# Ledger of designs, part 35: peptides against a protein of PDB entry 6CSU

Target 1, 51 residues: chain A of PDB entry 6CSU
Amino acid sequence: GALEELRGQYIKAVKKIKCDMLRYIQESKERAAEMVKAEVLRERQETARKM

## One batch from the design tools (peptide; aimed at target 1 L22 I25)

Design b2_p29_2_s3 (made by RFdiffusion4, then SolubleMPNN; from b2_p29_2, 11 letters changed)
Fold by OpenDDE base, seed 3:
Structure b2_p29_2_s3 (fold): chain B 51 residues (1-51), chain C 51 residues (1-51), chain A 29 residues (1-29)
Amino acid sequence: as target 1 above (51 residues)
Amino acid sequence: as target 1 above (51 residues)
Amino acid sequence: VEEELEQIYKELQDEMEEAKKEIAELEKQ
């Protein structure tokens, strides 16, 4: 009935938001990882330069 | 250093997302509850009308 | 739906922790 349909629609919407948030976190994590790698490289280069 | 600062910035952003999600969940629960109440009322009214 | 929302929050929290671990591992390089 209408109540079950409403529940289904709500759950569907929440699951979509879940997926969007998980994707956002994954993409953000990947971007952060690349930035960290770049910074680590710079730090290593700086250390090597000072030796 | 710069690496630690980057990590700190990322953690801060993630914590903000956590807070936003908690707020969203709470507000979504409230909206869902009100929608269910409204639907239950309609169903009761329909049943009463058919008696 | 409340239990499902709680599960969504838990999964989000787990992903956040995994992101923290990944960053920490990169800092050790």
Scores: peptide ipSAE 0.088, ipTM 0.471, DockQ to the pose 0.193
OpenDDE base, seeds 1, 2, 4, 5: peptide ipSAE 0.083, 0.084, 0.084, 0.080; ipTM 0.416, 0.415, 0.477, 0.418; seed 2 fails the geometry check

Design b2_p29_2_s4 (made by RFdiffusion4, then SolubleMPNN; from b2_p29_2, 12 letters changed)
Fold by OpenDDE base, seed 4:
Structure b2_p29_2_s4 (fold): chain B 51 residues (1-51), chain C 51 residues (1-51), chain A 29 residues (1-29)
Amino acid sequence: as target 1 above (51 residues)
Amino acid sequence: as target 1 above (51 residues)
Amino acid sequence: VEEELEQIYKELQEELQRAKEEIARLLEE
């Protein structure tokens, strides 16, 4: 019935939000990790150039 | 070093947010499902009383 | 970056709350 359909729509929406959040968090973590990795490498290169 | 520590802090923050969001979503889904279930039961009872 | 994540968390909570309220309204129709 209509109420079961509404429940189904809500659950579907919640699942979408969950997936979007998880993806965003994962991608954000990866971007941050890559940014830090790149910075560390640059710092190491600078240190090496100063020696 | 300082950059590794910064990375660690970022990852820790992301993990906290992820856990909080997942818990919130799960609890919200459960509450919504129970609300709909209760409403369906009430409607069925009212239908039965009218017969 | 932490502030951005916290903002997204807040926005998602607000969206979920709005969805719950909309469902409640529809059930009362």
Scores: peptide ipSAE 0.112, ipTM 0.515, DockQ to the pose 0.067
OpenDDE base, seeds 1, 2, 3, 5: peptide ipSAE 0.079, 0.110, 0.109, 0.108; ipTM 0.441, 0.454, 0.520, 0.524

Design b2_p29_3 (made by RFdiffusion4)
Pose (drawn by RFdiffusion4):
Structure b2_p29_3 (pose): chain A 51 residues (1-51), chain B 51 residues (1-51), chain P 29 residues (1-29)
Amino acid sequence: as target 1 above (51 residues)
Amino acid sequence: as target 1 above (51 residues)
Amino acid sequence: SALEEEFLEGETLEELATDNLEKMRAIEE
């Protein structure tokens, strides 16, 4: 039983690490995508200069 | 004994997973920091325009 | 560096899995 418990604790610890990384990555990509939008908007200053 | 050793192995294994995540996070910071230099360099194109 | 050391710190599976995302975000900042 101790072997199953220790095995269960290890699995739980790594499954939590994966859940944390999954959310951290999804958040990171959204922040990167947000950087894409905020800069296409910065071109408005450029296209206004061209106007 | 066997149980304490098995415990040490699971601990050491998860700490390895932590090291992998850490190296990745450090790489994330470097990449975002590299982005800062990249943006400063495209400002160079615009300052040549202002001259 | 202190935050990275705290991120890798722990002597139990629970300590290594607890506040993991908050520690990652703190390293990022």

Design b2_p29_3_s1 (made by RFdiffusion4, then SolubleMPNN; from b2_p29_3, 12 letters changed)
Fold by OpenDDE base, seed 4:
Order: sequence, then structure tokens, then C-alpha cells
Structure b2_p29_3_s1 (fold): chain B 51 residues (1-51), chain C 51 residues (1-51), chain A 29 residues (1-29)
Amino acid sequence: as target 1 above (51 residues)
Amino acid sequence: as target 1 above (51 residues)
Amino acid sequence: SKIEEEFLSGNTLEELSENLYEKMERIME
């Protein structure tokens, strides 16, 4: 019935959101690591140039 | 009725989850920015020390 | 990681889900 369908839809949506968040966190960690790496490299160049 | 109440609760819960996700993303970005800033500062010190 | 741990430990999503599940069970009774 409509109630069971609604419950099913909610459960499905929540599971998807959870999965999306976990994926986002993982991808965000990877992007952050790469960003830090790139920034460190640029900073070394910048510091070396100024000194 | 019960179905309408459940539907309302579903919508409310999903909206809250969405807001929490957006806040988490924003805070994550801010933490990442601060992490990069800290790393850059440490890198400057490290580079200056080695040079 | 810390960010993952923070998300999992303070998981409002999970809490909201559980709360709504319980409410739904009560409504369905």
C-alpha cells in the first residue's frame, strides 16, 4: 500500500544519501591530499624564489 | 491521517539531512583550507631552515 | 580518518533515520 511504499522510498533515499556522503568524504580526503601536495610544491618554489 | 503525518515527517527529516550535509561540506572545506594554510606555514619554516 | 570518524560518530543522518524508522513503526501499528 501507499504507506509501505512511502516507507520503502524513505529507506532507499536515506541509504543513498549515506552512501553519497561516505563517497564524498573519501573523495574529499583524496582531493585534500592532492591539494596539499600541490600547495606544498608551489610554496617551495615561491619561497625559494623569494629567498 | 497517519499517511499524511508520515509524509510530513519524511519531508522534514530529508530537509534536515540535506541541511546537515551542506553544513558538513562547508565545514569540511573550511577545515581543509585551514589545513592547507597550516601546511604552507610549516613548509615555509622548513624551507627557510634548510636554506 | 578524523573527519570520517567525526561524521560516523556524530552521524545525524543515522540518528534521524533511526528516529524516523521508529516513528514509522509506531504509525504503522
Scores: peptide ipSAE 0.072, ipTM 0.529, DockQ to the pose 0.059
OpenDDE base, seeds 1, 2, 3, 5: peptide ipSAE 0.070, 0.068, 0.054, 0.067; ipTM 0.529, 0.526, 0.510, 0.530; seeds 2, 5 fail the geometry check

Design b2_p29_3_s2 (made by RFdiffusion4, then SolubleMPNN; from b2_p29_3, 13 letters changed)
Fold by OpenDDE base, seed 2:
Structure b2_p29_3_s2 (fold): chain B 51 residues (1-51), chain C 51 residues (1-51), chain A 29 residues (1-29)
Amino acid sequence: as target 1 above (51 residues)
Amino acid sequence: as target 1 above (51 residues)
Amino acid sequence: DEIEKEFLSGNTLEELSSNLLEKMEKILE
């Protein structure tokens, strides 16, 4: 009935939100890692210039 | 030194990600709530038509 | 309604995300 259908829709929505969040976390981690790599490179270059 | 500074920057980045995720969760909850309200309304209307 | 109330009251995903990020911070310290 209608109640069961609404329950199903609710569960589907929650699962979608969970998946979206997990994807966001993964993408954010990847971006953060790249930012760290870039910063390390800049620091190495700066150190080299000061030698 | 450079390593400590990098650590600090990374922690800052992680905190930003946390904030962004919490905001995303809140916005997703709000959107989901509105979707549920809309669906409930539609179901009530459909039920009324069948009476 | 009850479905909305249940959904909005849920904090499991928020808690999970917060705990994960807290662990990441500790690794960096």
Scores: peptide ipSAE 0.072, ipTM 0.513, DockQ to the pose 0.064
OpenDDE base, seeds 1, 3, 4, 5: peptide ipSAE 0.069, 0.071, 0.071, 0.069; ipTM 0.518, 0.514, 0.518, 0.519

Design b2_p29_3_s3 (made by RFdiffusion4, then SolubleMPNN; from b2_p29_3, 12 letters changed)
Fold by OpenDDE base, seed 2:
Structure b2_p29_3_s3 (fold): chain B 51 residues (1-51), chain C 51 residues (1-51), chain A 29 residues (1-29)
Amino acid sequence: as target 1 above (51 residues)
Amino acid sequence: as target 1 above (51 residues)
Amino acid sequence: SEKEKEFLSGNTLEELSSNLYEKMKEIEE
């Protein structure tokens, strides 16, 4: 009925949020690793030029 | 009625979860920025010693 | 880097999202 349908929609929405955030976390970790790698490399090059 | 009230409660709950996740994302971005800043400073010092 | 590992290990969003989901299910039931 209408109540069961509404309950189903709520659970579906919460599960969607969870899945989306897990995906976001994984992608964010990958971006963070790449950001650090790139920034460290840039800093090494810049520092070397100043010596 | 009861169905409309429950619907309102479900919507409120989902919005709360969404807001919490958005806040976490914002805080995580700030922590990431500070992490990168600290790593860059460390790398600058290390590179300087090797020159 | 060590700083990266430290930041990544401190990410508790997965646990938070799971805990929130179960809490909301409990309220619903």
Scores: peptide ipSAE 0.222, ipTM 0.687, DockQ to the pose 0.059
OpenDDE base, seeds 1, 3, 4, 5: peptide ipSAE 0.124, 0.193, 0.141, 0.104; ipTM 0.603, 0.677, 0.610, 0.590; seed 4 fails the geometry check

Design b2_p29_3_s4 (made by RFdiffusion4, then SolubleMPNN; from b2_p29_3, 13 letters changed)
Fold by OpenDDE base, seed 2:
Structure b2_p29_3_s4 (fold): chain B 51 residues (1-51), chain C 51 residues (1-51), chain A 29 residues (1-29)
Amino acid sequence: as target 1 above (51 residues)
Amino acid sequence: as target 1 above (51 residues)
Amino acid sequence: SEKEKEFLSGDTLEELSSNLYEKMKEIME
């Protein structure tokens, strides 16, 4: 019935949002890691220039 | 240095996102549960009217 | 109900999720 259908749609929607959020977090972590890598490179380059 | 600071900011931001995600999911579940509860009540009222 | 219909269409959850994504972007800036 309508109630069961509503419940099913809720569960599906919440699962989708959760998955999307987890994906976003993962992608954010990857971007942050890349930023750190870039910063390390800049630090090394700066050190090299001082030598 | 700048690298450690960036790393710290990243970790803090990701933790916050995770917490916000979990809170959002919980609140969404609560709202959906309330909506289902209301629907159940309506269905019961309809049944009562038919009796 | 109208609220149920709105939920079933996905409009409410979609709006909420979109708002959350924007907030997340702000945190990462």
Scores: peptide ipSAE 0.115, ipTM 0.551, DockQ to the pose 0.064
OpenDDE base, seeds 1, 3, 4, 5: peptide ipSAE 0.097, 0.112, 0.113, 0.114; ipTM 0.541, 0.540, 0.539, 0.551; seed 3 fails the geometry check

Design b2_p29_4_s3 (made by RFdiffusion4, then SolubleMPNN; its pose is not in this set)
Fold by OpenDDE base, seed 4:
Structure b2_p29_4_s3 (fold): chain B 51 residues (1-51), chain C 51 residues (1-51), chain A 29 residues (1-29)
Amino acid sequence: as target 1 above (51 residues)
Amino acid sequence: as target 1 above (51 residues)
Amino acid sequence: SLLEKIEEEIKKLEEESERIVKRAKEEEE
């Protein structure tokens, strides 16, 4: 009935949000890793130039 | 009625999830910024020692 | 963005759940 349908929609929505969040976390970690890598490389160059 | 109330509760719940996700994203960004800052500082020291 | 995806999912839930409630009311009459 309507109650079960509403419940189903809620569960589906929550699951979708969960999946999106997990994907975001994974992509964010990857971007963070690349950002750190790039920053480290730039900093090495900068520090080397200052020496 | 009961169905409207349940619908309202489900919507409220997913909106709460949204708020929690926003907070998580913000905190994650702050942690990432601090991590990058720390990494840059460490790399400066390391590069300086190698020079 | 993640926020936009979540907002879209919330909107979808709001719209679809409203239709369910509406149909249930119509069937009760």
Scores: peptide ipSAE 0.350, ipTM 0.754, DockQ to the pose 0.832
OpenDDE base, seeds 1, 2, 3, 5: peptide ipSAE 0.347, 0.343, 0.347, 0.345; ipTM 0.752, 0.751, 0.753, 0.752

Design b2_p29_4_s4 (made by RFdiffusion4, then SolubleMPNN; its pose is not in this set)
Fold by OpenDDE base, seed 1:
Structure b2_p29_4_s4 (fold): chain B 51 residues (1-51), chain C 51 residues (1-51), chain A 29 residues (1-29)
Amino acid sequence: as target 1 above (51 residues)
Amino acid sequence: as target 1 above (51 residues)
Amino acid sequence: SLLEKIEEQIEKLEKESEEIVKKAKEELE
């Protein structure tokens, strides 16, 4: 019935949102790691220029 | 009626998830910025110890 | 963006639920 259809659609939508969140978190972590690597490299270059 | 109330509850729950995600994204950006700052500090300390 | 996709999914759910409720009311008349 209508109630079962609504419940089914809610569960489906929530599961999809959860998957999208997990993907966002993973991609965000990867970008953060690359930002840290780039910052470390820049810092080392700056230090080298001062020596 | 009961069906409309349940619909309202489901929509409310999904909107809550949306709000939680937005907050998570903001907090994640702040943590990423602090991570970069911490890494720069550690790199400077490492360089100083090698001198 | 990912947020836009999530918002679109929420909007779709809301619209579909409204149609379900509408049909249910018609069946009860």
Scores: peptide ipSAE 0.087, ipTM 0.458, DockQ to the pose 0.714
OpenDDE base, seeds 2, 3, 4, 5: peptide ipSAE 0.069, 0.069, 0.070, 0.070; ipTM 0.474, 0.474, 0.477, 0.470; seeds 2, 4, 5 fail the geometry check

Design b2_p29_5_s1 (made by RFdiffusion4, then SolubleMPNN; failed a check: the pose's geometry; its pose is not in this set)
Amino acid sequence: MEKYLEEVEELGERTLRRIEEVLKELEEA

Design b2_p29_5_s2 (made by RFdiffusion4, then SolubleMPNN; failed a check: the pose's geometry; its pose is not in this set)
Amino acid sequence: MEEYLEEIEKLGEDTLRKIDEIIEELENA

Design b2_p29_5_s3 (made by RFdiffusion4, then SolubleMPNN; failed a check: the pose's geometry; its pose is not in this set)
Amino acid sequence: MEEYLKEIEELGEDTLKKIEEVIKELEEA

Design b2_p29_5_s4 (made by RFdiffusion4, then SolubleMPNN; failed a check: the pose's geometry; its pose is not in this set)
Amino acid sequence: MEEYLKKEEELGEDVLKKIDEVIKELEEA

Design b2_p29_6 (made by RFdiffusion4)
Pose (drawn by RFdiffusion4):
Order: sequence, then C-alpha cells, then structure tokens
Structure b2_p29_6 (pose): chain A 51 residues (1-51), chain B 51 residues (1-51), chain P 29 residues (1-29)
Amino acid sequence: as target 1 above (51 residues)
Amino acid sequence: as target 1 above (51 residues)
Amino acid sequence: EHVEELLELAEEMEEKLEERVEEFEEEME
C-alpha cells in the first residue's frame, strides 16, 4: 500500500505541475497575441503620418 | 530503507521536472528581453527618417 | 510594460514551481 501511496503522490505532484504549466503557457500566448494587436494599433500613428 | 529510498527517487524525479520548467522560464525571459532590443532597433529605422 | 509583465509572470511561475516542489518534498517526508 505504501508503494501505491507513494506512486499516487508522485503522479499527483507532476499532474499539478502540468496543470500549472498548461495555464502559464496559455496565458503567455494570449499575452503575446495581445502584443500583436497593440502594435498593429501603433501603425495607426504611421498611417496617420502617411495621410 | 526501501520506502525512504523510493521517496527520495520520486522527489528527485519531480525536482528534475522543476529544472526543465525553470530552464524554460529563464528562456522565456531572455526571449522577451530579446524582443526589447528588437523593438529598439526598429526605432532606428524611424530616427533615420527624422534626420 | 508588456515585457515587464511577462518577466514578472515568469518570476511568479518560477516561485510557484519552487513552492509546489517544496510542498511535495515535505509531504513525501
């Protein structure tokens, strides 16, 4: 039983780390995508200069 | 004994997973920091315009 | 500002991983 418990604790620990990294990565990509939008908007300053 | 050793192995294994995640996060920072230099360099294109 | 936010987020994630590994070690002990 101790073997199953220790095995269970290890699996739980790594499954939590995966869950944390999955959320951290999804959030990182959204922040990166937000950077794409915020800069296409900075071109408005450029296209206004061209106007 | 066997149980304490098995414990040490699971601990060492998860710490390895932590190391992988850490190297990844450090890389994240470096990449975002590299982005800062990249944006400063495109400002160079616009300061040549202003001259 | 977005870069600073990403650096702070990376540091917080690093600290969170350190805390989860420490808590798992203490639970295993």

Design b2_p29_6_s1 (made by RFdiffusion4, then SolubleMPNN; from b2_p29_6, 14 letters changed)
Fold by OpenDDE base, seed 2:
Structure b2_p29_6_s1 (fold): chain B 51 residues (1-51), chain C 51 residues (1-51), chain A 29 residues (1-29)
Amino acid sequence: as target 1 above (51 residues)
Amino acid sequence: as target 1 above (51 residues)
Amino acid sequence: DIVEEMIEESERMERKIQEDVEEFEKELK
């Protein structure tokens, strides 16, 4: 009935937010790892240049 | 009625989840910024040590 | 810039979460 449909819509919304956050966490970690790697390489060059 | 009250409670719960996720994202950005700052400092020391 | 990238990612996710909430509210109307 209407009560079960309302409950189903709530569960759907919660699961959607959960899935979006899990994807965000995974994609953010991957991009952050690559950017940190690039930053380390740039920083080594900059530090060496100033020595 | 009871259905309208439950609807209101579910909307409130979803908005609460939204707020919690936005706070998590903000805290994640702050932690990442601090981690990058620390990594840059460590990398400068390591590079200089090897020169 | 990792901080800039994370800000952009967070803004995209904020919009996505808002869309999820709005979709839920629309379904209940």
Scores: peptide ipSAE 0.231, ipTM 0.682, DockQ to the pose 0.671
OpenDDE base, seeds 1, 3, 4, 5: peptide ipSAE 0.217, 0.216, 0.241, 0.240; ipTM 0.672, 0.669, 0.692, 0.694; seeds 4, 5 fail the geometry check

Design b2_p29_6_s2 (made by RFdiffusion4, then SolubleMPNN; from b2_p29_6, 13 letters changed)
Fold by OpenDDE base, seed 4:
Structure b2_p29_6_s2 (fold): chain B 51 residues (1-51), chain C 51 residues (1-51), chain A 29 residues (1-29)
Amino acid sequence: as target 1 above (51 residues)
Amino acid sequence: as target 1 above (51 residues)
Amino acid sequence: SMVEEQIERDEEMERKIQEDVKKFEEEMK
């Protein structure tokens, strides 16, 4: 009935938001890791140039 | 009635989730903005040293 | 830069969440 449909719509909305946020967080973590890798590489290159 | 009350509760719950998620993203934006400011400062300092 | 790209992703996610909520609210009407 209407109650079940309403509940279903709520659950669907919450799941959508959850999925979007989890993906966002995961992508942010991956990008942060890439930034760290790039920074480490640059630091190594700078150290090598100074030697 | 009960259906309208539940509808209101669901809307309120979704709005709360929205607020929490937007706050999380806003904090990310603020951190990113600070990183940009720091980068710009470093670039200015590097330019100044080259002059 | 990667930071600028993160800002763009932040803005995109804000829009997505707002759209998700808007869709739900429309369905509640």
Scores: peptide ipSAE 0.378, ipTM 0.767, DockQ to the pose 0.739
OpenDDE base, seeds 1, 2, 3, 5: peptide ipSAE 0.374, 0.376, 0.377, 0.379; ipTM 0.766, 0.767, 0.766, 0.768; seeds 1, 2, 5 fail the geometry check

Design b2_p29_6_s3 (made by RFdiffusion4, then SolubleMPNN; from b2_p29_6, 16 letters changed)
Fold by OpenDDE base, seed 2:
Structure b2_p29_6_s3 (fold): chain B 51 residues (1-51), chain C 51 residues (1-51), chain A 29 residues (1-29)
Amino acid sequence: as target 1 above (51 residues)
Amino acid sequence: as target 1 above (51 residues)
Amino acid sequence: SMVEEMIKKSEEMERRIEKEVEDFEKELK
């Protein structure tokens, strides 16, 4: 009925937002990890130049 | 009626989730902006050293 | 830069969430 349909729409909306946010967080973490890797590489190169 | 009341409750709940997620993203952007400010300062200092 | 990209992706997500909420509200009308 109408109540079940409304409930279904709510659950669908909440799940969509949840999935999008989890993906956003995961992609953000991956970008941060790439930044750290690049920084570590630069630091190693800089150290090597000073040795 | 019951349907209208439930509709109102679901809309309220979804709006709450929206606000929470937007706040989370805004805080993330603010942290990123602080990183940019620090990077700009370092770049200016580095440029000054080379001048 | 990577930070600028992160900010851009955040803004994209904001727009997506807003659109999802708006679509939900439209479905309830």
Scores: peptide ipSAE 0.245, ipTM 0.693, DockQ to the pose 0.842
OpenDDE base, seeds 1, 3, 4, 5: peptide ipSAE 0.221, 0.228, 0.249, 0.245; ipTM 0.676, 0.680, 0.694, 0.691; seed 4 fails the geometry check

Design b2_p29_6_s4 (made by RFdiffusion4, then SolubleMPNN; from b2_p29_6, 13 letters changed)
Fold by OpenDDE base, seed 4:
Structure b2_p29_6_s4 (fold): chain B 51 residues (1-51), chain C 51 residues (1-51), chain A 29 residues (1-29)
Amino acid sequence: as target 1 above (51 residues)
Amino acid sequence: as target 1 above (51 residues)
Amino acid sequence: SMVEEMIEESERMERKIEEEVKKFEEEMK
């Protein structure tokens, strides 16, 4: 019936939002990790140039 | 060093956001389920009154 | 710092998603 259909639609929407959020968090973490990695490499290069 | 500390802070923030979002989604689903349940019960009562 | 900006962005996205969920729930009522 209509109620079951609405419930199904809600659950589907919640699942979509959950997946989108988890993906965003994961991608954000990856970007942060790459940023840190790049900065560490730059710092190492600067240290090497000062030696 | 400072970079490791910043990385740690970001990871901590991301974990917090993840936990908050997952909790919110779960609670939202529970509220939706209760809403549907209540509506079904009301519909059954209405049907019974019409008989 | 750039990391701090990313934290702030994540927090903004959290709020946005929460608002979208709330809006959807209201539409289903």
Scores: peptide ipSAE 0.099, ipTM 0.524, DockQ to the pose 0.072
OpenDDE base, seeds 1, 2, 3, 5: peptide ipSAE 0.073, 0.093, 0.090, 0.093; ipTM 0.411, 0.521, 0.512, 0.523

Design b2_p29_7_s1 (made by RFdiffusion4, then SolubleMPNN; its pose is not in this set)
Fold by OpenDDE base, seed 5:
Structure b2_p29_7_s1 (fold): chain B 51 residues (1-51), chain C 51 residues (1-51), chain A 29 residues (1-29)
Amino acid sequence: as target 1 above (51 residues)
Amino acid sequence: as target 1 above (51 residues)
Amino acid sequence: SELEKRIEEEIEKLVKEGTEIVEKAKREA
């Protein structure tokens, strides 16, 4: 009935939003991690150059 | 240094996003609950009308 | 929703600022 349809629509919407936000956070973390790794490498190279 | 600054900004942003997500979910649940209550009332009125 | 849009904007801002920090550090080396 109408109530079950409304409930189904709500659950679907909430699950979609949750998944989207978690995906965005995960992708952001991955990009940040790669940036940090690149910076660490640069700093090590700089240290070696100054030795 | 640059690494510590990036790390600090990232942690701050992630914490903010987490809080925003939780608030959104809570508000969404409250709105959905009100919609369900309204639908239940509508269905009861419809049933009464058809009796 | 508006809140989702704000979350997306914060993520984009984070990536942009992080990139700028790294690039600045490279120039200072």
Scores: peptide ipSAE 0.129, ipTM 0.505, DockQ to the pose 0.072
OpenDDE base, seeds 1, 2, 3, 4: peptide ipSAE 0.089, 0.104, 0.087, 0.106; ipTM 0.442, 0.495, 0.440, 0.494

Design b2_p29_7_s2 (made by RFdiffusion4, then SolubleMPNN; its pose is not in this set)
Fold by OpenDDE base, seed 4:
Structure b2_p29_7_s2 (fold): chain B 51 residues (1-51), chain C 51 residues (1-51), chain A 29 residues (1-29)
Amino acid sequence: as target 1 above (51 residues)
Amino acid sequence: as target 1 above (51 residues)
Amino acid sequence: SPLLEKIDEYIKELEEESTKIVEKAKKEL
């Protein structure tokens, strides 16, 4: 019935959000790791230039 | 009616999820920034110790 | 944010489909 269909639409939306959020978290972790790596490399290069 | 009210509740719930995600994203960005700052500081300290 | 944009689309889809469900139910009365 209509109630079950409404529930289904809600669950569908929530599941999509959940999946995208999980992907975002994973990608965010990867980006964070790359950001740290890049920043460390930049810092090392900057320090090397000062030597 | 009951169906309209239920619809409204589901939409409200999903919008609440959106708000929670917004907050999470903001907090994640802040944590990432702090992680980078901490790593840069660590790198500087490590380099300083090698001098 | 691309994630937030997708979430907005999911909300829009929910709003649209739930409206259709409610309206269909009203017609079946």
Scores: peptide ipSAE 0.436, ipTM 0.808, DockQ to the pose 0.774
OpenDDE base, seeds 1, 2, 3, 5: peptide ipSAE 0.096, 0.085, 0.110, 0.111; ipTM 0.556, 0.531, 0.563, 0.579

Design b2_p29_7_s3 (made by RFdiffusion4, then SolubleMPNN; its pose is not in this set)
Fold by OpenDDE base, seed 1:
Structure b2_p29_7_s3 (fold): chain B 51 residues (1-51), chain C 51 residues (1-51), chain A 29 residues (1-29)
Amino acid sequence: as target 1 above (51 residues)
Amino acid sequence: as target 1 above (51 residues)
Amino acid sequence: SELEKKIDEYIEKLVKESEEIVKKAKEKE
């Protein structure tokens, strides 16, 4: 019935939010890893120039 | 009626869930930023020790 | 991760509670 359909829509919305957030977390981790990698390379290059 | 009341309740609930999930994402970002900061400091300390 | 587990548990709780919301709505019809 209408109540069950509305519940279904609610659940779908909640699950969509969950999925989007988990994806965002994963992408954020990947970006953070890349930032660390870039910083490490920068520091190593700076050290090399000073040698 | 019951359907309209339920609709209102679910709209409110979805909005709250959205806010909660955004907060979780923000907290994740803060932890990621701190991890990056710690890694940068480690690399700088390592460079300093090699000098 | 720990955060992902917490999110998962939170969503599962909300899904379960939604069943009770429908039940209560039917009782008020």
Scores: peptide ipSAE 0.200, ipTM 0.654, DockQ to the pose 0.492
OpenDDE base, seeds 2, 3, 4, 5: peptide ipSAE 0.200, 0.198, 0.199, 0.199; ipTM 0.648, 0.650, 0.646, 0.650

## One batch from the design tools (peptide; aimed at target 1 Q9 Y10 I17)

Design b2_p30_1_s1 (made by RFdiffusion4, then SolubleMPNN; its pose is not in this set)
Fold by OpenDDE base, seed 2:
Structure b2_p30_1_s1 (fold): chain B 51 residues (1-51), chain C 51 residues (1-51), chain A 30 residues (1-30)
Amino acid sequence: as target 1 above (51 residues)
Amino acid sequence: as target 1 above (51 residues)
Amino acid sequence: GPLTIFEEVEEGEEKRKKEEEEEEKRKKEE
C-alpha cells in the first residue's frame, strides 16, 4: 500500500545518499592527494630557482 | 494520518542529511586547504636543507 | 554530484503537491 511504497522510497533515497557521499569522499581524497603532489613539485622548483 | 506523519518524517530526514552533507563538504575543503599550506611549508624547509 | 538526490526529492515533493492541489480543485468543482 501507500505506506509501504513511501517506506521503500525513503530507504532507497537514504541508501543512494550514503553511496553518493562515500563516492564523493573517495574522489575528494584522490583529488587532494594529486593537488598536494603537484604543489610539492612546484614548490621544489620555485625554491631551487631562488637559491 | 499515519501516511502524512511518515511523509513529514521522510522530508525532515532528507533535509537533515542535505545539511549534514553540505557541512561535511565545507569542513573537508577547509581541512584540504590547511593540509596543502602545511605541505608547502614543509617542502620549502626540506628543500632549503638539501641545498 | 552528491546533491542530485536532494534535487530529485525536492522535485518529487513539488510534483506531489501540485497533483494534490489539482485533485482538491477537481473535487471542489464536482
Scores: peptide ipSAE 0.227, ipTM 0.634, DockQ to the pose 0.085
OpenDDE base, seeds 1, 3, 4, 5: peptide ipSAE 0.202, 0.197, 0.185, 0.206; ipTM 0.628, 0.561, 0.608, 0.576

